# Designs tried in a protein design run: peptides against a protein of PDB entry 6PSE. Part 17

Target 1, 78 residues: chain A of PDB entry 6PSE
Amino acid sequence: PSEEEEYARLVMEAQPEWLRAEVKRLSHELAETTREKIQAAEYGLAVLEEKHQLKLQFEELEVDYEAIRSEMEQLKEA

## One batch from the design tools (peptide; made by RFdiffusion4, then SolubleMPNN)

Design b1_p11_1_s2 (from b1_p11_1, 4 letters changed)
Fold by OpenDDE base, seed 1:
Structure b1_p11_1_s2 (fold): chain B 78 residues (1-78), chain C 78 residues (1-78), chain A 11 residues (1-11)
Amino acid sequence: as target 1 above (78 residues)
Amino acid sequence: as target 1 above (78 residues)
Amino acid sequence: SIEEFFRSLLE
């Protein structure tokens, strides 16, 4: 049997004291995992914003570079 | 009493059938939240890598831009 | 670091 099936059987056959302990354990793990998920989402958004700002700077530099490149090319060909 | 205290009392006074249902509910929510946490972490790492690659491209362009800018300045001053 | 945090979530 799979681990999932074994766990399901354990829950079915468990006494109230074990079940209460399991509820407590799961509640704690859920709270911790939820906090970690939220923090990951917040950090992800921060990194996305940093990448966005960098992209804008890059695009601005590309425009400036092409302008100078074009002017340089024309001056050399004159 | 706080919601946490009320929930704790509910768990203490609950019958086995309710406790089994609560274990099932919490297990499901934990599994979902865990998947979401993992996904958030994977996406975060991907965005970090994208930002890193963009930063490298930006730095390369800065070097090229300064080279052309300097050459242009010298040509105009000659 | 943020990277270390993300990696820790995958462990």
Scores: peptide ipSAE 0.674, ipTM 0.874, DockQ to the pose 0.967
Fold by OpenDDE base, seed 5:
Structure b1_p11_1_s2 (fold): chain B 78 residues (1-78), chain C 78 residues (1-78), chain A 11 residues (1-11)
Amino acid sequence: as target 1 above (78 residues)
Amino acid sequence: as target 1 above (78 residues)
Amino acid sequence: SIEEFFRSLLE
């Protein structure tokens, strides 16, 4: 049998005391996992913002670079 | 009473059928939340990699820019 | 680090 089937059987045959303990365990794991999910989302947004700022700086530098490159090319062609 | 205290009381007084249903509910929510957590982590790692690649490109452009800037400055001083 | 945190979530 699969682990899922074995677990399902355990739940069906369990006493109330075990079931209450299982509810408590699952509630705890859900709370922790939820916190981790939220924190991951927050960090993801922070990294996206950093990448965005870097992209803006990169695009500005590209403009400056092309301006100088063009001027240099004009001088060399003269 | 707090929502937590009310929930705790509900669990303590619940019949086995309710408890089994609650285990099923919590298991489902935990599975979904776990999947979302994993997706958030994978996405975060992808964005970090993109930022890293962008940073490398930016640093390379800075080197090229300074080379042309320096050459241009030398020509203007002559 | 943030990277280490993300990796820890995948373990």
Scores: peptide ipSAE 0.674, ipTM 0.874, DockQ to the pose 0.973
Fold by OpenDDE base, seed 2:
Structure b1_p11_1_s2 (fold): chain B 78 residues (1-78), chain C 78 residues (1-78), chain A 11 residues (1-11)
Amino acid sequence: as target 1 above (78 residues)
Amino acid sequence: as target 1 above (78 residues)
Amino acid sequence: SIEEFFRSLLE
């Protein structure tokens, strides 16, 4: 049998004491995993913002670079 | 009483049928939250890599820009 | 680091 099937059987045959313990265990793991998920999302947003700001700086520099490049090109062609 | 205290009391007084249903519910939520956590982490890593590549491109452009700027400055001072 | 944190979530 699969692990899932074995676990399902265990739950079906379990005594209330085991079931209460399992509820407590699962609640704890869910809370922990939820906290980790939220923190990951927050960090992800922070990195996205940093990347966005970097992109803006990059695009600004590209504009400045093309301006100087164009001017230099004109001087060289004279 | 707090929601936590009320829930704890509910678990303590619950019948096996309710407990089994709660185990099933929590297992489902844990699986879902775990998947979401993993996706968030994978996405975060991807954005970090994108930011890193952008930083490299930015630094390369800065070098090129300073080279042209310096050359242009020399021409203007002549 | 944030990267290490993300990696830890995948373990």
Scores: peptide ipSAE 0.674, ipTM 0.875, DockQ to the pose 0.975
Fold by OpenDDE base, seed 3:
Order: C-alpha cells, then structure tokens, then sequence
Structure b1_p11_1_s2 (fold): chain B 78 residues (1-78), chain C 78 residues (1-78), chain A 11 residues (1-11)
C-alpha cells in the first residue's frame, strides 16, 4: 500500500487523543507554510518591481545611446 | 474568547468523526498551500535570474555608452 | 538573501 493509503488507515483506526494531536500538528504546519507562502509572494512582487524599474532604465539608456551613435556616424561620414 | 481559543475548545470537545474530518481538511489545505509555496519560490527564483541577466546587459550598455560619449566629447573640444 | 529564502522553501 502507498504511504497515503497507510496514513488513511491510521487516521481511521486512531483514538481521539491521537487525532487531536494530529489536528494540532497539521494546524501548526499549515500556519507556518502559509506564512512562508505569503512572504514568498511579497518578495516575488518586490523583485518584479525592481526588474521593471531596471528595464525602464535600460530602455532609456538605449535611446540615449542610439542618439549619440547616430550623431557620431554622421560626423564620420560628413 | 478569541477564535483560536474557541477552535481549541472545539477540538477538545469534538467526537472522533469530527476529528477525522478535520484531519482530512487540514491535510488537504496543507498540501495545496505547500504546492503554492513551492510555485511561488520557483517563480521568485526565475524572476531573480531575469533581473540579474538584465542588470548585466544594462552594465554592458553603460560601458558602450560611456565610450561613445567620451569620444564625442573629445571631438567637440578638439 | 531573497534567493536563499526562495531556495530554502524548496528544500
């Protein structure tokens, strides 16, 4: 039997004391995992914003670079 | 009483059938939340890598820009 | 770091 099937059997045959302990364990793990998930989401959004700002700066620099490059090319050909 | 205290009392007074159902509910929520956490982490790492590559490209463009800017400035002053 | 945090969530 799979671990899932074995666990299901354990839950079915367990006494109330074990079940209460399992509820407490799962509640704790769920709370911790939820906090980690939320924190990961917040950090992810922050990094996305940083990347976006960097991209805007990059595109602005590309415009400035092309302007100077074009002017330089014209001077060399004149 | 807080919601946490009320929940704790409910768990203490609950019958085995309710406890088994609660274990099942919490197990399901934990599994879903865990998957979401992992997904958020993987996505965050991907965005970090994208930002890093963009920063490298930006710094390379800055070098190229400064080279042309300097050359242009020298031509204007000569 | 944020990267280390993300990696820790995958362990």
Amino acid sequence: as target 1 above (78 residues)
Amino acid sequence: as target 1 above (78 residues)
Amino acid sequence: SIEEFFRSLLE
Scores: peptide ipSAE 0.676, ipTM 0.875, DockQ to the pose 0.976

Design b1_p11_1_s3 (from b1_p11_1, 4 letters changed)
Fold by OpenDDE base, seed 1:
Structure b1_p11_1_s3 (fold): chain B 78 residues (1-78), chain C 78 residues (1-78), chain A 11 residues (1-11)
Amino acid sequence: as target 1 above (78 residues)
Amino acid sequence: as target 1 above (78 residues)
Amino acid sequence: DIEEFFRSLLE
């Protein structure tokens, strides 16, 4: 029998006092896990925004670099 | 009375059948929320790595750009 | 540190 099957059996055979305690435990863990999930999502969005801004700066620099490279190439060939 | 206080009273006065159903509900929600939390963390780490690689590429391009800029400036002044 | 936070969620 799997741990899941054993847990299911435990819940089915449990007394009300145990069940109330389990509801309390699960409610607490759910609240904590939910807070962590939300915080992870917020941080993830912040990092995405930072990456996006960096990408824009990189693309601008690429344009400037290619302009100077092209000018330099022309000067060398002349 | 707050929703939390009302819920606590409901749990205290509930029959075993309701309590078992609530344990099942909370277990399911906890499992889903846990998976979502893990996914958010994995995705966040991936974005951080992408940002890091982009930063390295940006810094390399800055060095190359400054080299060409300096050479161009010297050629113009000569 | 955000990276440390993400790693802590995977432990």
Scores: peptide ipSAE 0.675, ipTM 0.876, DockQ to the pose 0.968
Fold by OpenDDE base, seed 3:
Structure b1_p11_1_s3 (fold): chain B 78 residues (1-78), chain C 78 residues (1-78), chain A 11 residues (1-11)
Amino acid sequence: as target 1 above (78 residues)
Amino acid sequence: as target 1 above (78 residues)
Amino acid sequence: DIEEFFRSLLE
């Protein structure tokens, strides 16, 4: 039997005291995992915003670079 | 009493059938939240790598831009 | 470090 099946059997055969302890354990793990998930989401959004701002700066520099490159090329061809 | 205190009382006074159902519910939510956490972390790492590569490209363009800008400035001052 | 945090969530 899989670990999942074994766990299911354990839950079915468990006494109330074990079940209450398991509820407490699972509640704690759920709360902790939820906090981690939320924090990961917040950090992810922050990084996305940073990347977006960097991309805007990059595109602006590209425009400026192409302008100067074009002017320089024209001078060399004249 | 807080919701947490009320929940704690409910768990203490609950019958085995309710406790088993609660274990099942919490296990399901924990599994789902864990998957979401992992997904958020993987996504965050991907965005970080994208930002890093973009920053490298930006810095390379900055070097090229400054070289041309400097050359152009020298020509205008001559 | 954010990267370290993300990696810790995958361990």
Scores: peptide ipSAE 0.676, ipTM 0.876, DockQ to the pose 0.974
Fold by OpenDDE base, seed 2:
Structure b1_p11_1_s3 (fold): chain B 78 residues (1-78), chain C 78 residues (1-78), chain A 11 residues (1-11)
Amino acid sequence: as target 1 above (78 residues)
Amino acid sequence: as target 1 above (78 residues)
Amino acid sequence: DIEEFFRSLLE
């Protein structure tokens, strides 16, 4: 028998007092897990924003670099 | 009365059949929320890694840029 | 630390 099947049987045979306690337990875990999920999403968005800003800086530097590189190359060829 | 207080009262007065259904519902939501939390964490780690790699590329380009900039500056001053 | 937080969620 799987843990899932055993748990299902337990729930089916449980007394009201146990069931109320289980509802409370599950509610608590759900609330906690939900908070963790939300916080993870918020942090993920923050990191994405940081990466985006970094990408913009990188692209700007690439433009500047290519400009100087090109000028330097022209000077060396002349 | 808050929603939380009303829910608590409902649980206290509920019949076994309702309680069993609620356990099933909460178990399902907890499983789903847990999966979502895990996915969010995995995604967050992936973005962090991407940002790290981008930072390395940026720093490398900065070094190359400063080298060419310095050389160009020397040529212009001479 | 954000990385540590993400890792903690996978435990």
Scores: peptide ipSAE 0.675, ipTM 0.877, DockQ to the pose 0.971
Fold by OpenDDE base, seed 4:
Structure b1_p11_1_s3 (fold): chain B 78 residues (1-78), chain C 78 residues (1-78), chain A 11 residues (1-11)
Amino acid sequence: as target 1 above (78 residues)
Amino acid sequence: as target 1 above (78 residues)
Amino acid sequence: DIEEFFRSLLE
């Protein structure tokens, strides 16, 4: 049997005291996991924002670079 | 009483059938939340990598830009 | 470190 099946059987055969403890355990894990999920999402968004800002800076630099490159090319060909 | 306290009381007073159902519910939610957490983490790492690559490109462009800028400056001052 | 955090979630 799979671990899931075994666990299901365990739950089915469990006494109320064990079940209450299991509810408590699962609740705790769920809360913790939820917090981690939320934090991950928040951090992900932060990184996205940072990447976006960096992209903007990059694009700005590209513009500046092309301007100088073009000017340089003109000077050298003149 | 807080929702948590009320829930705790509910669990304490619950019959085994309810408790088993609650374990099942919580297990399902935990599994789902865990999956979401993992996905969030994976996504976050992907974005971080993208940002890193972009940063490298940016730094490379900065080097190129400074090179041209310097050359341009020299040409203009000569 | 955000990367470390993300990695920790996958462990």
Scores: peptide ipSAE 0.677, ipTM 0.877, DockQ to the pose 0.969

Design b1_p11_1_s4 (from b1_p11_1, 5 letters changed)
Fold by OpenDDE base, seed 2:
Structure b1_p11_1_s4 (fold): chain B 78 residues (1-78), chain C 78 residues (1-78), chain A 11 residues (1-11)
Amino acid sequence: as target 1 above (78 residues)
Amino acid sequence: as target 1 above (78 residues)
Amino acid sequence: DIEAFFRSLLE
């Protein structure tokens, strides 16, 4: 039998005291995992914003670079 | 009483059938939340990598830009 | 460190 099947059997045969303890355990783990998920999402958004700002800076620099490059190229061709 | 206190009381007074159902519910939610957490972490790492690559490109462009800018400035000063 | 945090979630 798989661990899942064994666990299911355990739950089916468990006494109320065990079940209450298991509810408490699962509730605790769920709370912790949820907190971690939320924090991960928040950090992810922060990094996305940083990347966005960097992209804007990059695009501005590209414009400036192309302007100077074009001017320089014109001077060389003249 | 807070929702947390009310829930705790519910668990303490619950019948085995309810407790088994609650274990099943919590187990399901934990599995889903865990999957979401993992997905968030993977996504976060991907964005970090994208930001890193963008930063490298930006730094390369800065070098090229400064080179042309300097050359142009020298020409103007001459 | 954010990267370290993300990695810890995958352990």
Scores: peptide ipSAE 0.678, ipTM 0.877, DockQ to the pose 0.976
Fold by OpenDDE base, seed 3:
Order: C-alpha cells, then structure tokens, then sequence
Structure b1_p11_1_s4 (fold): chain B 78 residues (1-78), chain C 78 residues (1-78), chain A 11 residues (1-11)
C-alpha cells in the first residue's frame, strides 16, 4: 500500500491520545507553513517593487539615449 | 478564554470520530498551504531573475549612453 | 538573502 493508505489506516485505528497528538502536530506544521507562505509573498512584493523602479529608470535612460543619439546623428550628417 | 484555549479544550474533549475528521481537515489545509508556499517561492525566484536581467540591460545602456554623451561633449567643445 | 529564502522553501 501507498504511504497515504498506510497513514489513513493509522488514523482509523489510532487511539484518542494519538489522534490528539496528531492534531497538535498538524496544527503546528500548518502554522509554520502559513508563516513561510506569508513571508514569501511579502518578499515577492518587495522584489516586484524593486523591479518596477528599475524599469522606470531604464525607460527614462532609453529616452535620454535616443535623444542624444538622434542629435549626434544630425551633427555627423551636417 | 482565547480562541486557542477554546480550540484546545475542544480537542481534549472530542470523540475519536471528530478527531479523525479534524486530522483529515488539517492534512488537507496543510497540503494546500504547502502548495501555495511553493508557488510563492517559485514566483519570487522568477521575479528575481527578471530583475537581474533588467539590471544587466540597464548597465549596458548606461555604458553606451556615457560613451555617446562624452563624444557629444567633445564635439561641442571643438 | 531573499533568493536563499525562496530556495529554502523549495527544499
């Protein structure tokens, strides 16, 4: 049988004391995993903001670059 | 009493059938939250990579811009 | 760092 099937059997045959302990264990793991998920989301948003600011700077530089490039091209053609 | 204390009491007084159902519920929530955590981490890594690539492009453009700016300045001073 | 944190979540 799969590990999942074995676990299911364990739960079905378990005494109340074991079941209470398992509820406690799962609750703890759920809380920990939830905190990690939230932290990951917060970091993700921070990185997105940094990327956005960088993109704005990049686009601004592109505009300035094209302006100078165009001016330079005109001067060289004169 | 706090919600946590009330829940703890519920678990301690619960019948085996309720406890088995609670184990099942918590297992499901843990699995779901774990998937969400993984997804958040993968997304975060992807955004970090995008930011890195954007930074490389930005730095390359800065070099090109400074080169043209310098050349233009020299031409105007002549 | 943030990258290390994300990677740790995938281990």
Amino acid sequence: as target 1 above (78 residues)
Amino acid sequence: as target 1 above (78 residues)
Amino acid sequence: DIEAFFRSLLE
Scores: peptide ipSAE 0.677, ipTM 0.877, DockQ to the pose 0.977
Fold by OpenDDE base, seed 5:
Structure b1_p11_1_s4 (fold): chain B 78 residues (1-78), chain C 78 residues (1-78), chain A 11 residues (1-11)
Amino acid sequence: as target 1 above (78 residues)
Amino acid sequence: as target 1 above (78 residues)
Amino acid sequence: DIEAFFRSLLE
């Protein structure tokens, strides 16, 4: 039997005391996992913002670079 | 009483059938939350990689820009 | 470290 089937059997045959303990365990894991998920989302947004700022800086530098490149090209062709 | 205290009382006074249903509910929520956490982490890593690649491109452009700027400055000073 | 955190969530 799969682990899932074995677990299902355990739950079906369990005493109330075991079931209460399992509710407590699952509640704890859910709380921790939820906190981790939220933290991951917050960090993800922070990284996205950093990437966005870097992209803006990159595009600004591209404009400046093309301006100088064009001026240099004009001087060499004259 | 707090919602937490009320929930604790409910668990303590619950019948086995309710407890089994609660285990099922919590297991389902934990599975979904875990999947969402994993997706958030994978997405975060992808954005970090994109930021890293952008940083490398930016630094390369800075080098090229400084080279042209320096050459232009030399020509103007001569 | 954010990267380390993300990786820890996948372990």
Scores: peptide ipSAE 0.678, ipTM 0.877, DockQ to the pose 0.970
Fold by OpenDDE base, seed 1:
Structure b1_p11_1_s4 (fold): chain B 78 residues (1-78), chain C 78 residues (1-78), chain A 11 residues (1-11)
Amino acid sequence: as target 1 above (78 residues)
Amino acid sequence: as target 1 above (78 residues)
Amino acid sequence: DIEAFFRSLLE
């Protein structure tokens, strides 16, 4: 039997006291996991914004670079 | 009483059939939330790597830009 | 450190 099947059997055969304790345990783990998920999402958005700002700066620099490169090329060919 | 206190009372007074159903519900929600947390973390790491690569490209372009800018400035002042 | 946080969630 799989671990999942074994756990299912445990729940099925458990006494009320064990079941109440398991509800408490699962509720606690769910709350913690939910907080971590939310924090991960918030950090992910922050990093995305930083990457976006960097991309804009990079594209602006590319434009400036091409302008100078083009001018330099023209001067050297004259 | 708070919602948490009301829920605690419900669990305390519940029959085994309700408790087994609640364990099943909480287990399912925990599994889903855990998968979402993992996905958020993996995505966050991917974005961090993308930002890092972009930063390296940006710094390389800055070096190239300053080289051309300096050469152009020297030529114009001569 | 955000990277360390993300890695901790995968452990």
Scores: peptide ipSAE 0.677, ipTM 0.877, DockQ to the pose 0.965

Design b1_p11_2_s1 (from b1_p11_2, 6 letters changed)
Fold by OpenDDE base, seed 1:
Structure b1_p11_2_s1 (fold): chain B 78 residues (1-78), chain C 78 residues (1-78), chain A 11 residues (1-11)
Amino acid sequence: as target 1 above (78 residues)
Amino acid sequence: as target 1 above (78 residues)
Amino acid sequence: MEEFFRKILAE
């Protein structure tokens, strides 16, 4: 039997006192896990925004670089 | 009374059938929230790597740009 | 921030 099957049997055969304790435990773990999930999402969003700003700066520099490159190439050919 | 206090009373006064259902509900929500937390962390790391690669490309372009800019400035002053 | 994500994945 898997751990999941054993746990299911435990829940089915448990006394009310154990079940109440398990509800309390699961509620606590859910609250903590939810906070961590939210924090991870917030950090992920922050990194995305930083990457986006960097991408914009990169694209601006590419435009400036191509302008100078083109001018330089024209000067060399003349 | 807060929602938390009302929920606590519900758990204390609940029948075993309700408690088993609540354990099942909380277990399911915890599993889903845990998976979402992990996915958020994996995604965050992926974006960090993308940002890092973009930063390297940006720095390389800055070097190339400054080289051409300097050469162009020297040509204009000559 | 990277350490935070790695910590989650190490759980």
Scores: peptide ipSAE 0.557, ipTM 0.868, DockQ to the pose 0.931
Fold by OpenDDE base, seed 2:
Structure b1_p11_2_s1 (fold): chain B 78 residues (1-78), chain C 78 residues (1-78), chain A 11 residues (1-11)
Amino acid sequence: as target 1 above (78 residues)
Amino acid sequence: as target 1 above (78 residues)
Amino acid sequence: MEEFFRKILAE
């Protein structure tokens, strides 16, 4: 028997006092897990924003680099 | 009365059939939320890696840019 | 932040 099947049987045969305790336990774990999920999402968003700002800086530098590169190339060819 | 207080009262007064259904519901939500939490963490790590690679590319371009800028500056001053 | 993500995945 799997742990899942054993747990299901336990729930089916459980007394009300056990069931109330289990509801409380699961509610607590769900609240905690939800908080962790939200925090992970917030951190992920922060990193995305940082990456986006870095990308903008990178693209700006690429433009400046190509401008100087092109000017230098023209000077060398003349 | 807060929703939390009302829910607590409901659990205290609930019949076994309701409690079993609630355990099942909470178990399902916990499993789903746990999966979402894991996915958020995996995504966060992926974005961190992307940002790191972008930073490396940016730093490489900065070096190349400063080299050309310096050379151009020298040519203009001569 | 990285440690936070790794901690979650280690659970």
Scores: peptide ipSAE 0.557, ipTM 0.868, DockQ to the pose 0.934
Fold by OpenDDE base, seed 3:
Structure b1_p11_2_s1 (fold): chain B 78 residues (1-78), chain C 78 residues (1-78), chain A 11 residues (1-11)
Amino acid sequence: as target 1 above (78 residues)
Amino acid sequence: as target 1 above (78 residues)
Amino acid sequence: MEEFFRKILAE
């Protein structure tokens, strides 16, 4: 049997004291995992915003670069 | 009493059938939350890599821009 | 931040 099937059997055959302890354990793990998930989401959003701002700066520089490049090319052709 | 205290009392007074159902519920939520946490971490790493590549491109463009800007400035001052 | 994400994936 899989670990999942064995665990399911354990839960079915367990005494109330074990079940209460398991509820407490799972509640604790869920709370911790939830906090980590939220933190990961917040960090991900922050990086996205940083990337977006960097992209805007890059596009502005591209415009300025093309303007100067074009002017320089015109001077060389004259 | 807080919701946490009320929940704790419920767990203490609950019958085995309720406790087994609660273990199942918590296990399911933990599994889902864990998957979401992992997904958030994978996404965060991907965005970080994209940001890093964009930064490299930006720095390369900055070098090229400064070279042309300097050349143009020299021509205007001559 | 990268280390944080890697830590999660290493669990």
Scores: peptide ipSAE 0.560, ipTM 0.868, DockQ to the pose 0.936
Fold by OpenDDE base, seed 5:
Structure b1_p11_2_s1 (fold): chain B 78 residues (1-78), chain C 78 residues (1-78), chain A 11 residues (1-11)
Amino acid sequence: as target 1 above (78 residues)
Amino acid sequence: as target 1 above (78 residues)
Amino acid sequence: MEEFFRKILAE
């Protein structure tokens, strides 16, 4: 039998006191996991913003680079 | 009384059938929230990697830009 | 931050 099946049997055969304790345990774990999920999402957004700012800087540098490259090419052809 | 206090009373006074149903509900929500947490973490790592690659490209372009800038300055001074 | 994500995935 799988761990899931064994757990299901425990729940089915459990006394009210055990069930109340299990509700409390699961509620706690759910709260903790929810907090971690939210924090992970917030961190993900922060990294996205950093990447976006870096992309803007990169694009700006590309424009500057092409301008200088073009000017230099013109100078060499003259 | 807060919603938390009311919920606590419900748990304390609940019949075994209600408690078993609540264990099932909480187990399901925990599983879903855990999946979402993991997904958020995976996404966060992916964005971090993308940012890292972009940073490397940016640094490479900076090197190229400075090389051309320096060469152009030398040509203008000659 | 990376460590945070890795910790979650290691659970």
Scores: peptide ipSAE 0.561, ipTM 0.868, DockQ to the pose 0.933

